# Ledger of designs, part 6: peptides against a protein of PDB entry 7MKK

Target 1, 71 residues: chain A of PDB entry 7MKK
Amino acid sequence: SMKEKVKAKLVEIRKFVPFIRRVRIDFQDTLSKVQGHRLDALVNLLDREDVSMSSLNKIEVIIDKLRTRFN

## One batch from the design tools (peptide; aimed at target 1 A41 R69 F70)

Design b1_p11_7_s4 (made by RFdiffusion4, then SolubleMPNN; from b1_p11_7 with E1S E11S)
Fold by OpenDDE base, seed 4:
Structure b1_p11_7_s4 (fold): chain B 71 residues (1-71), chain A 11 residues (1-11)
Amino acid sequence: as target 1 above (71 residues)
Amino acid sequence: SFLDELLEELS
């Protein structure tokens, strides 16, 4: 089902939460308040269970770009 | 900025 697919995708994406948190901390002094807030919001979003597949696909792309930019 | 544009749709 779509619900099961979403849950599976969420599990995979959540593997990158530690990375996102590390970026937030390592670059805390460089990031603007808005940028820091957005990273926090991203992590908080991934803590939820009611995230759509569309959102998860977008988040995956964002994480890939973060990996490219921030190692 | 890069992060602002990148995370725009999620904020």
Scores: peptide ipSAE 0.087, ipTM 0.736, DockQ to the pose 0.233
OpenDDE base, seeds 1, 2, 3, 5: peptide ipSAE 0.078, 0.080, 0.080, 0.073; ipTM 0.710, 0.728, 0.735, 0.720

Design b1_p11_8 (made by RFdiffusion4)
Pose (drawn by RFdiffusion4):
Structure b1_p11_8 (pose): chain A 71 residues (1-71), chain P 11 residues (1-11)
Amino acid sequence: as target 1 above (71 residues)
Amino acid sequence: PDLNAELDTLF
């Protein structure tokens, strides 16, 4: 059943791509280069669909961790 | 804010 279980989470979890992108731009002045890079690769990744469930769960946390360290 | 530790789990 997992096959789909991914698609669903990627759909919901893609609603944060604009949020991430905003965090990257507004605070390019606050964060390191290596934080800018990994934030971009995060966007690039959320744009694909060969995305593991095990990585989406890491990505939900990583988003909860920037809904509160910013915003 | 430091995100290095959290981003190391994915990258």

Design b1_p11_8_s1 (made by RFdiffusion4, then SolubleMPNN; from b1_p11_8, 4 letters changed)
Fold by OpenDDE base, seed 4:
Parts: sequence; C-alpha cells; structure tokens
Structure b1_p11_8_s1 (fold): chain B 71 residues (1-71), chain A 11 residues (1-11)
Amino acid sequence: as target 1 above (71 residues)
Amino acid sequence: PDLSEVLDQLF
C-alpha cells in the first residue's frame, strides 16, 4: 500500500538525519539565518509521521545534492 | 556555502 511505501521510504531517509545535522553544525558560522532555519525545518519535517510521498521524493533529491556538495 | 537554491526546492 501507499502507506507502507511511505513508511519504508521515511525509514530510509531518516538514516541521513545525522548527516543533515552535521552539515547544520559544521557550517553554522557560514550559513545564513535562512539557510540554517531551512536545515532545521528539514530535520523537523523528517521527525513527523504524516509526510507525503511527494515530499519524501523531494527530500531525497535534496539529500543527494547535499551529499554531493558536503561529502 | 549557499544552500538556498537547493533548499528552495522544498521550502
């Protein structure tokens, strides 16, 4: 079901939360307030259980871009 | 680094 697919994808994406937090902290002094807020919001979004598949797909793309840029 | 372009896709 779609519900099961969302849960499975959320579990996989949550594996990158520590990475996102590390990016936020490692670059805290160079990130703008807006950029820092957006990273915090991204982590907070992934803590929710009511995230849509559409949002998760977008988040996956963003994480891939972060991984490319920040190793 | 400038993350606005990337993060604007979500927020």
Scores: peptide ipSAE 0.112, ipTM 0.728, DockQ to the pose 0.851
OpenDDE base, seeds 1, 2, 3, 5: peptide ipSAE 0.057, 0.062, 0.061, 0.104; ipTM 0.644, 0.700, 0.681, 0.706

Design b1_p11_8_s2 (made by RFdiffusion4, then SolubleMPNN; from b1_p11_8, 3 letters changed)
Fold by OpenDDE base, seed 1:
Structure b1_p11_8_s2 (fold): chain B 71 residues (1-71), chain A 11 residues (1-11)
Amino acid sequence: as target 1 above (71 residues)
Amino acid sequence: PDLTEVLDTLF
């Protein structure tokens, strides 16, 4: 089901939460206040269970961009 | 969190 696919996708995306947290801390002085806030919100969003597949796909793109820029 | 704000371009 779509619900099970969402859950599986969420599990995969959550593997990157430690990375996002590291970026937030390591680059705290480089990031603008709004960028820092958005990263915090991104981590908080990934703690939720009610995230759509569309949102998860967008988050995956964001994580890929973070990996390119900060890794 | 504001979903729109989070999903908007960060950089």
Scores: peptide ipSAE 0.073, ipTM 0.658, DockQ to the pose 0.191
OpenDDE base, seeds 2, 3, 4, 5: peptide ipSAE 0.063, 0.072, 0.070, 0.064; ipTM 0.654, 0.657, 0.650, 0.657

Design b1_p11_8_s3 (made by RFdiffusion4, then SolubleMPNN; from b1_p11_8 with N4T A5E)
Fold by OpenDDE base, seed 5:
Formats: sequence, C-alpha cells, structure tokens
Structure b1_p11_8_s3 (fold): chain B 71 residues (1-71), chain A 11 residues (1-11)
Amino acid sequence: as target 1 above (71 residues)
Amino acid sequence: PDLTEELDTLF
C-alpha cells in the first residue's frame, strides 16, 4: 500500500538525519541564519509521521544536494 | 506544513 511505501521511504530518509545535523553544526559559522533555520526545519520535518510521499521525494533531492556540497 | 519548497532553494 501507499501507506507502507511512505513508512519505508521515511525510514530510509531518516538514516541521513545524523548527516544533516553534522552539516548544521560543522558549518554553523558559515551558514546564514536562514540556511541554519531551514536545516533545523528539515530535521524537525523528518521527526514527523505525517509526511507525504511527494514531500519525501523532494527531501531526497535536497539531501543529495547537501551531500554534493558537504561530502 | 510542507516546507520542501523553501528547503529546495537552500543550496
């Protein structure tokens, strides 16, 4: 079901939360206040259980961009 | 709320 697919995708995306937190900390002094706030919001969003598949797919692209820029 | 639109412009 779509519900099960969403749960599975959320589990996979959550594996990158430690990486996102590390980026937020390591680059805190070089990120703008807005960029820092958006990274915090991203982590908070991934803590939720009501995220849609559409949102998760977009988040996956965002994480890929972070990986490209921050290793 | 869905914040993905804002987040997509991060980097």
Scores: peptide ipSAE 0.126, ipTM 0.716, DockQ to the pose 0.166
OpenDDE base, seeds 1, 2, 3, 4: peptide ipSAE 0.122, 0.116, 0.116, 0.122; ipTM 0.715, 0.709, 0.706, 0.714

Design b1_p11_8_s4 (made by RFdiffusion4, then SolubleMPNN; from b1_p11_8, 4 letters changed)
Fold by OpenDDE base, seed 1:
Structure b1_p11_8_s4 (fold): chain B 71 residues (1-71), chain A 11 residues (1-11)
Amino acid sequence: as target 1 above (71 residues)
Amino acid sequence: ADLDEVLDTLF
């Protein structure tokens, strides 16, 4: 079911939470204040259980961009 | 901020 797919996707995306937190801290001076706040919001979002597949797909793209930009 | 706004405007 789509519900099961969402749960599986969320588990996979959550593996990157430590990375997102690391970027937020290590590059705090590189990020704008607004971008920092948005990364905080992103981490908080991933603590939720009610995230849609569309949101998770967007988050995956964001993580890929973070990996490219900050690694 | 709205979640979609955060995701769409992060970069």
Scores: peptide ipSAE 0.065, ipTM 0.668, DockQ to the pose 0.158
OpenDDE base, seeds 2, 3, 4, 5: peptide ipSAE 0.061, 0.064, 0.054, 0.052; ipTM 0.669, 0.667, 0.656, 0.657

## One batch from the design tools (peptide; aimed at target 1 R69)

Design b1_p12_1 (made by RFdiffusion4)
Pose (drawn by RFdiffusion4):
Structure b1_p12_1 (pose): chain A 71 residues (1-71), chain P 12 residues (1-12)
Amino acid sequence: as target 1 above (71 residues)
Amino acid sequence: DEEMLDELLEEL
């Protein structure tokens, strides 16, 4: 059943791409280069669909961790 | 990708 269990979470979790993109730009002045890079690769990844469930769970936490470090 | 995500989580 997991096959689809992914697509669902990717749909919900892609509503944060604009939020991440904003964090990257507004605070390019606050964060490191390696933080800017990994934040971009994060966007690039959320744009694909060969995305593991094990990484989407890593990504939901990563997002909860920037809904509260910023914002 | 997983190693990068772990590093990003540590940085956060």

Design b1_p12_1_s1 (made by RFdiffusion4, then SolubleMPNN; from b1_p12_1 with D1F E2D M4L)
Fold by OpenDDE base, seed 5:
Structure b1_p12_1_s1 (fold): chain B 71 residues (1-71), chain A 12 residues (1-12)
Amino acid sequence: as target 1 above (71 residues)
Amino acid sequence: FDELLDELLEEL
């Protein structure tokens, strides 16, 4: 079901939360204030249970971009 | 959530 797919994808994406936190801290001086705040908000978002598949797909792309740019 | 995510996608 869509519900089960969302749950499974959320679990997988949450594995990258430590990475997102490290990018936020290690590159704090490189990132703008706005970018830093958005990364903080992204981490907080991933604590929620009501995240849509559409949002999770976007987050996956964001993580890939962070990996390419920062590690 | 979508606005936040879209902004991140645009800047990264």
Scores: peptide ipSAE 0.701, ipTM 0.936, DockQ to the pose 0.964
OpenDDE base, seeds 1, 2, 3, 4: peptide ipSAE 0.701, 0.700, 0.700, 0.702; ipTM 0.936, 0.936, 0.936, 0.936; seeds 1, 4 fail the geometry check

Design b1_p12_1_s2 (made by RFdiffusion4, then SolubleMPNN; from b1_p12_1, 6 letters changed)
Fold by OpenDDE base, seed 4:
Parts: sequence; structure tokens; C-alpha cells
Structure b1_p12_1_s2 (fold): chain B 71 residues (1-71), chain A 12 residues (1-12)
Amino acid sequence: as target 1 above (71 residues)
Amino acid sequence: MDKELDELLSML
């Protein structure tokens, strides 16, 4: 079901929370204020259980961009 | 949050 797919995707995306937190901290001085704020909000979002598949797909792309740019 | 995610995507 879609619900099961969302749960599975959320579990996979959450594996990158430590990475996102590290990017936020380690590159705080190179991130814009807006970028930093958005990353903080993103981490908080992933602590929730009601994240949509649309959001999770976008977060996956964000993670890929972060990996490309920062590690 | 989708709008914020879109904004973040555009900035990275």
C-alpha cells in the first residue's frame, strides 16, 4: 500500500539524518542563513511520522545534492 | 514544507 511505501521510504531517508546534521554543523559558515534554516527544518520534519511521499522524494534529491556538494 | 523543500532544492 501507499502507506507502507511511505513508511519504508521514511525509514530509508532517516538513515541520512546524521549526515544532514553533520552538513548543517560542519558547513554552517558556508551555508546561507536560509539554507541552514531549511536543513534544520528538514531534520525536524524527518522526526515526524506524517511525512508525505512527495516530501520524501524531494528530500532524497536534496540528500543527493548535499552528498555531491559536501561529501 | 514542500515549498521550503523546493526552495532548498533550488539553492543547492
Scores: peptide ipSAE 0.728, ipTM 0.942, DockQ to the pose 0.928
OpenDDE base, seeds 1, 2, 3, 5: peptide ipSAE 0.726, 0.727, 0.726, 0.726; ipTM 0.941, 0.942, 0.942, 0.941

Design b1_p12_1_s3 (made by RFdiffusion4, then SolubleMPNN; from b1_p12_1, 4 letters changed)
Fold by OpenDDE base, seed 4:
Structure b1_p12_1_s3 (fold): chain B 71 residues (1-71), chain A 12 residues (1-12)
Amino acid sequence: as target 1 above (71 residues)
Amino acid sequence: MDELLDQLLEEL
């Protein structure tokens, strides 16, 4: 079901939460205050259970961009 | 949710 797919994707994306937190901390002086705040909000978002597949797909791209720029 | 994500996608 779509619900099961969303849950599975959320589990996979949550594996990157430590990485996002690390980027936020390690590059705090390089990131703008706004970017830092948005990364904090992204981590908080991933703690929720009501994340859509569309949002999860966007988050996957964001993680890929973070990896490209920061590790 | 989408606004935050869209902003991040645009910035990165």
Scores: peptide ipSAE 0.738, ipTM 0.938, DockQ to the pose 0.960
OpenDDE base, seeds 1, 2, 3, 5: peptide ipSAE 0.737, 0.737, 0.736, 0.737; ipTM 0.938, 0.938, 0.938, 0.938

Design b1_p12_1_s4 (made by RFdiffusion4, then SolubleMPNN; from b1_p12_1 with D1E E2D E11M)
Fold by OpenDDE base, seed 4:
Structure b1_p12_1_s4 (fold): chain B 71 residues (1-71), chain A 12 residues (1-12)
Amino acid sequence: as target 1 above (71 residues)
Amino acid sequence: EDEMLDELLEML
């Protein structure tokens, strides 16, 4: 079901929360204030259970961009 | 939700 797919995707994406937190801290001086705020919001979003598949797909792209730029 | 993510996508 779509519900089960969303849950599975959320579990996989949550594995990157430590990485996102690390980018936020390690590059705090490099990131703009707005970028830092958006990363904080992203981590908070991933703590929720009602994240859409559309959002999860966007988050996956964001993680890929973070990996490309920050490690 | 989507707006914040869209903004973050544009910023990165």
Scores: peptide ipSAE 0.725, ipTM 0.938, DockQ to the pose 0.928
OpenDDE base, seeds 1, 2, 3, 5: peptide ipSAE 0.725, 0.725, 0.722, 0.724; ipTM 0.938, 0.938, 0.937, 0.938; seeds 2, 3 fail the geometry check

Design b1_p12_2 (made by RFdiffusion4)
Pose (drawn by RFdiffusion4):
Structure b1_p12_2 (pose): chain A 71 residues (1-71), chain P 12 residues (1-12)
Amino acid sequence: as target 1 above (71 residues)
Amino acid sequence: DDEMLDELLEEL
């Protein structure tokens, strides 16, 4: 059943791509280069669909951790 | 990708 279980989470979790992109631009002045890069690769990844469930769970936490470090 | 996500998680 997991096959799909992914698609669903990716759909919901793709609503944060604009939020991430905003965080990367507004605070390019606050964060390191390696933080800018990993935040981009994060966007690039959320744009694909060969995305593991194990990675989406890591990404929901990474998002919760920037809904509160910023914003 | 997993290593990069772990590193980003540590950074946060």

Design b1_p12_2_s1 (made by RFdiffusion4, then SolubleMPNN; from b1_p12_2 with D1M E11M)
Fold by OpenDDE base, seed 2:
Structure b1_p12_2_s1 (fold): chain B 71 residues (1-71), chain A 12 residues (1-12)
Amino acid sequence: as target 1 above (71 residues)
Amino acid sequence: MDEMLDELLEML
């Protein structure tokens, strides 16, 4: 079902939470204040269970951009 | 949620 797909995607995306937290801390001086606040908000969002597939797909792209820019 | 994610996508 779509609900099962969302749950599976959320589990996979949550594996990157430690990476997002490390980027936020290790590159704090490189990130703008706004970028840092958005990364904090992203981590908080991933603690929720009511995240849509659309949002999860956007988060996947964000993670890919972070990996490209910040290793 | 989507607006924040869209802004972050644009900023990175």
Scores: peptide ipSAE 0.690, ipTM 0.932, DockQ to the pose 0.903
OpenDDE base, seeds 1, 3, 4, 5: peptide ipSAE 0.688, 0.689, 0.689, 0.688; ipTM 0.931, 0.932, 0.932, 0.932; seed 3 fails the geometry check

Design b1_p12_2_s2 (made by RFdiffusion4, then SolubleMPNN; from b1_p12_2 with D1M)
Fold by OpenDDE base, seed 4:
Structure b1_p12_2_s2 (fold): chain B 71 residues (1-71), chain A 12 residues (1-12)
Amino acid sequence: as target 1 above (71 residues)
Amino acid sequence: MDEMLDELLEEL
């Protein structure tokens, strides 16, 4: 079901929460205040259970961009 | 949610 797919995707994306937190901290002086705030919001979002598949797909791309730029 | 994510996608 779509619900099960969303849950599975969320579990996989949550594996990157430590990485996102690390980027937020390690590059705090490089990131704009707005970017830092958005990364904080992203981590908070991933703590929720009501994240859509559309959002999860966007988050996957964001993580890929973070990996490309920061590690 | 999507707006913030879209903004991040544009900035990164």
Scores: peptide ipSAE 0.729, ipTM 0.936, DockQ to the pose 0.969
OpenDDE base, seeds 1, 2, 3, 5: peptide ipSAE 0.727, 0.727, 0.727, 0.727; ipTM 0.935, 0.935, 0.936, 0.936

Design b1_p12_2_s3 (made by RFdiffusion4, then SolubleMPNN; from b1_p12_2 with D1M M4L)
Fold by OpenDDE base, seed 4:
Structure b1_p12_2_s3 (fold): chain B 71 residues (1-71), chain A 12 residues (1-12)
Amino acid sequence: as target 1 above (71 residues)
Amino acid sequence: MDELLDELLEEL
């Protein structure tokens, strides 16, 4: 079901939460205040259970961009 | 949710 797919995707994306937190901390002086705040909000978003598949797909792209720029 | 994500996608 779509619900099960969303849950599975969320589990996979949550594996990157430590990485996002690390980027936020390690590059705090490089990131703008706005970017830092948005990364904090992203981590908080991933703690929720009501994240759509569309959002999860966007988050996957964001993580890929973070990996490209920061590790 | 989408606004935050869209903004991040544009910035990164």
Scores: peptide ipSAE 0.695, ipTM 0.931, DockQ to the pose 0.962
OpenDDE base, seeds 1, 2, 3, 5: peptide ipSAE 0.693, 0.693, 0.692, 0.694; ipTM 0.930, 0.930, 0.930, 0.930

Design b1_p12_2_s4 (made by RFdiffusion4, then SolubleMPNN; from b1_p12_2 with D1M M4L E10S)
Fold by OpenDDE base, seed 1:
Structure b1_p12_2_s4 (fold): chain B 71 residues (1-71), chain A 12 residues (1-12)
Amino acid sequence: as target 1 above (71 residues)
Amino acid sequence: MDELLDELLSEL
């Protein structure tokens, strides 16, 4: 079901929470204040269970961009 | 939620 797909995707995306936290901390001085705040909000969002597939797909792209930029 | 994500996507 779509619900099961969303849950599975959320589990996979949550594996990158430590990475997002690390980027937020290590590059705090490089990132703008608003970007730092948005990364914090992103981590908090991933603690929720009511995240849509659309949002999870966007988050996946964000993670890819973070990996490209910050390794 | 989508606004936050869209903003991050546009900035990164």
Scores: peptide ipSAE 0.701, ipTM 0.932, DockQ to the pose 0.966
OpenDDE base, seeds 2, 3, 4, 5: peptide ipSAE 0.700, 0.695, 0.697, 0.696; ipTM 0.932, 0.932, 0.932, 0.932

Design b1_p12_3 (made by RFdiffusion4)
Pose (drawn by RFdiffusion4):
Structure b1_p12_3 (pose): chain A 71 residues (1-71), chain P 12 residues (1-12)
Amino acid sequence: as target 1 above (71 residues)
Amino acid sequence: DEELDELLEELE
């Protein structure tokens, strides 16, 4: 059943791509280069679909961790 | 996955 279980999460979880993109631009002045890079690769990855469930769970937490470190 | 773990550590 997992097969799809992914697609669903990726759909909901892609609503944050604009939010991340904002965080990366508004605070390019506050964060490191290696934070800027990893935040971009995060966007680039959320744009694919060969994305593991095990990584989407890591990505939900990484998002909860920036809905509260910023915003 | 390694880059995601590093990003999580940096955010915490």

Design b1_p12_3_s1 (made by RFdiffusion4, then SolubleMPNN; from b1_p12_3 with E2D E12S)
Fold by OpenDDE base, seed 1:
Structure b1_p12_3_s1 (fold): chain B 71 residues (1-71), chain A 12 residues (1-12)
Amino acid sequence: as target 1 above (71 residues)
Amino acid sequence: DDELDELLEELS
């Protein structure tokens, strides 16, 4: 089901939460205040259980961009 | 999520 797919995707994306937190901390001085806030909001969103597949797919792309830029 | 869209745009 779509619900099961979302749950599976959320589990996979949550594996990157430590990485996102490290980017937020290690590059805090180079990120704009708004970018820092958006990264914090992203992590907070991943603590929720009601995240859409659309949001999870966007977060996956964001993680790929963060990896390219920061590691 | 509007904030996700903005973050994605800024990182693109």
Scores: peptide ipSAE 0.578, ipTM 0.907, DockQ to the pose 0.941
OpenDDE base, seeds 2, 3, 4, 5: peptide ipSAE 0.567, 0.563, 0.569, 0.574; ipTM 0.905, 0.904, 0.905, 0.906

Design b1_p12_3_s2 (made by RFdiffusion4, then SolubleMPNN; from b1_p12_3 with E2S E3M E12S)
Fold by OpenDDE base, seed 4:
Structure b1_p12_3_s2 (fold): chain B 71 residues (1-71), chain A 12 residues (1-12)
Amino acid sequence: as target 1 above (71 residues)
Amino acid sequence: DSMLDELLEELS
């Protein structure tokens, strides 16, 4: 079901939360305040259970871009 | 969330 697919994708995306936290902290001085706040919000969003597939797909792209730039 | 679109734009 779609619900099961969303849950599975959320589990996979959550594996990158430590990476996002590291980017937020390690590059705090180079990130703008708004960028830092958005990364904090991203982590908070992934702590929720009601994240849509659309959001998860966007987050996957965001993580890829973060990896390219910061890792 | 609109912030996801904003992040995507900034990182693109």
Scores: peptide ipSAE 0.708, ipTM 0.930, DockQ to the pose 0.872
OpenDDE base, seeds 1, 2, 3, 5: peptide ipSAE 0.707, 0.706, 0.707, 0.707; ipTM 0.930, 0.930, 0.931, 0.931

Design b1_p12_3_s3 (made by RFdiffusion4, then SolubleMPNN; from b1_p12_3 with D1M E2K E12S)
Fold by OpenDDE base, seed 1:
Structure b1_p12_3_s3 (fold): chain B 71 residues (1-71), chain A 12 residues (1-12)
Amino acid sequence: as target 1 above (71 residues)
Amino acid sequence: MKELDELLEELS
């Protein structure tokens, strides 16, 4: 079901939360204030259980971009 | 969320 697919995707994306937190901390002075806030909001979103597949797919792309830029 | 879309745009 779509619900189970969302749960599985959320589990996979949550594996990158430590990475996102590390980017937020290590590059805090490089990132703009608004970008830092958006990263914080992203992490907070991933703490929720009611995240859509659309959002999770967007987060996956964001993680890929972060990895390219910061790792 | 709006912040997510904006973050994606900034990183694209």
Scores: peptide ipSAE 0.515, ipTM 0.896, DockQ to the pose 0.834
OpenDDE base, seeds 2, 3, 4, 5: peptide ipSAE 0.512, 0.514, 0.514, 0.515; ipTM 0.896, 0.896, 0.897, 0.897; seed 5 fails the geometry check

Design b1_p12_3_s4 (made by RFdiffusion4, then SolubleMPNN; from b1_p12_3 with E2K E10S E12S)
Fold by OpenDDE base, seed 2:
Structure b1_p12_3_s4 (fold): chain B 71 residues (1-71), chain A 12 residues (1-12)
Amino acid sequence: as target 1 above (71 residues)
Amino acid sequence: DKELDELLESLS
């Protein structure tokens, strides 16, 4: 079911929360204030259980971009 | 999420 797919995707994406937090802190001076705020919001979003598949797919792209730029 | 979209755009 879509619900099960969302749950599985969320579990996988949450594995990157420590990485996102690390980017937010270690590159705070490189990031703009608004980018920092958005990363905080992203982490907070991933603490929720009502995240859509659409959002999770976007987050996956964001993580890939963060990995490319900051690692 | 609007902020998510904006973050994605800023990283493009």
Scores: peptide ipSAE 0.463, ipTM 0.883, DockQ to the pose 0.893
OpenDDE base, seeds 1, 3, 4, 5: peptide ipSAE 0.459, 0.458, 0.461, 0.461; ipTM 0.882, 0.882, 0.883, 0.884

Design b1_p12_4 (made by RFdiffusion4)
Pose (drawn by RFdiffusion4):
Structure b1_p12_4 (pose): chain A 71 residues (1-71), chain P 12 residues (1-12)
Amino acid sequence: as target 1 above (71 residues)
Amino acid sequence: DEEMLDELLEDL
């Protein structure tokens, strides 16, 4: 059943791509280069679909951890 | 990708 279980989470989890992109731009003045890079690769990744469930769970936490470090 | 996500998680 997991096959699909992914698509669903990627759909909901893609509503934050704009949020992330905003965090990257507004605070390019606050964060390191390696933080800018990994935040971009995060967007690039959320744009694909060969995405593991195990990584989407890592990504939901990473996002919870930037809904509160920023915003 | 998983290694980069772990590093990003540590950064946060």

Design b1_p12_4_s1 (made by RFdiffusion4, then SolubleMPNN; from b1_p12_4, 4 letters changed)
Fold by OpenDDE base, seed 4:
Structure b1_p12_4_s1 (fold): chain B 71 residues (1-71), chain A 12 residues (1-12)
Amino acid sequence: as target 1 above (71 residues)
Amino acid sequence: MDEELDELLELL
């Protein structure tokens, strides 16, 4: 079902939460205040169970951008 | 959240 696909994608994306937290901390002085705030909000979003597939797909692209720029 | 994610995508 779509619900099960969302849950499976959320489990996979949550594996990157430690990485997002590390980027947020290690690059705090390089990140703008708004970038830092948006990363904090992203981590908080991934703690929820009601994340849409649209959001999860955007988060995947964000993670890829973070990996390209920060590790 | 979608708007904030879109903004973050533009900022990165």
Scores: peptide ipSAE 0.732, ipTM 0.939, DockQ to the pose 0.935
OpenDDE base, seeds 1, 2, 3, 5: peptide ipSAE 0.729, 0.730, 0.729, 0.731; ipTM 0.938, 0.938, 0.938, 0.938

Design b1_p12_4_s2 (made by RFdiffusion4, then SolubleMPNN; from b1_p12_4, 4 letters changed)
Fold by OpenDDE base, seed 4:
Structure b1_p12_4_s2 (fold): chain B 71 residues (1-71), chain A 12 residues (1-12)
Amino acid sequence: as target 1 above (71 residues)
Amino acid sequence: MDELLDELLEEL
């Protein structure tokens, strides 16, 4: 079901939460205040259970961009 | 949710 797919995707994306937190901390002086705040909000978003598949797909792209720029 | 994500996608 779509619900099960969303849950599975969320589990996979949550594996990157430590990485996002690390980027936020390690590059705090490089990131703008706005970017830092948005990364904090992203981590908080991933703690929720009501994240759509569309959002999860966007988050996957964001993580890929973070990996490209920061590790 | 989408606004935050869209903004991040544009910035990164």
Scores: peptide ipSAE 0.695, ipTM 0.931, DockQ to the pose 0.964
OpenDDE base, seeds 1, 2, 3, 5: peptide ipSAE 0.693, 0.693, 0.692, 0.694; ipTM 0.930, 0.930, 0.930, 0.930

Design b1_p12_4_s3 (made by RFdiffusion4, then SolubleMPNN; from b1_p12_4, 5 letters changed)
Fold by OpenDDE base, seed 1:
Structure b1_p12_4_s3 (fold): chain B 71 residues (1-71), chain A 12 residues (1-12)
Amino acid sequence: as target 1 above (71 residues)
Amino acid sequence: MDELLDELLKEL
């Protein structure tokens, strides 16, 4: 079901929460204040259970961009 | 939520 797919995707995306937190901390001075705040909000969003597949797909792309830019 | 993510996608 779509619900099961969302849960599975959320589990996979949550594996990158430590990475997002690390980027936020290590590059705090490089990131704009707004970007830093948005990364904090992204981490908080991933603590929720009510995240759509559309949002999770966007988050996956964001993580890929962060990995490209920040290793 | 979508606005937050869309802005991050745009900025990165």
Scores: peptide ipSAE 0.723, ipTM 0.935, DockQ to the pose 0.964
OpenDDE base, seeds 2, 3, 4, 5: peptide ipSAE 0.722, 0.719, 0.723, 0.722; ipTM 0.935, 0.935, 0.936, 0.936

Design b1_p12_4_s4 (made by RFdiffusion4, then SolubleMPNN; from b1_p12_4, 4 letters changed)
Fold by OpenDDE base, seed 2:
Structure b1_p12_4_s4 (fold): chain B 71 residues (1-71), chain A 12 residues (1-12)
Amino acid sequence: as target 1 above (71 residues)
Amino acid sequence: FDEELDELLEEL
């Protein structure tokens, strides 16, 4: 079902939470204050169970951009 | 938070 696909995607995206937290800390002075705040909010969003597939797909692209820029 | 995700996508 779509709900099962969302849950599976959420489990995969949550594997990158330690990476996002590390980027937020290590590059705090390189990121704008608003970018840092958005990364904190993104990590908090991933603790929820009611995340949409649309949001998860956006977060996947964000992670790919973070990996390209910061790792 | 969807608008903030879109803004973050634009800035990165």
Scores: peptide ipSAE 0.603, ipTM 0.917, DockQ to the pose 0.950
OpenDDE base, seeds 1, 3, 4, 5: peptide ipSAE 0.602, 0.059, 0.057, 0.589; ipTM 0.917, 0.684, 0.681, 0.914

Design b1_p12_5 (made by RFdiffusion4)
Pose (drawn by RFdiffusion4):
Structure b1_p12_5 (pose): chain A 71 residues (1-71), chain P 12 residues (1-12)
Amino acid sequence: as target 1 above (71 residues)
Amino acid sequence: SELDDLLEELFE
């Protein structure tokens, strides 16, 4: 059943791509280069679909961790 | 930082 279980979470989780892109730009002045990079690769990844469930769970936390470090 | 550790774990 997991097959799909992914698609669903990627759909919901993709609504944060603009939020992340904003965080990257507004605070390019606040964060490191290696933070800028990993934030981009995060966007690039959320744009694909060969995405593991184990990585989406890591991505939901990482998003909860920037809905509160910023914003 | 905590976010750096989490992003490092993601991309490992």

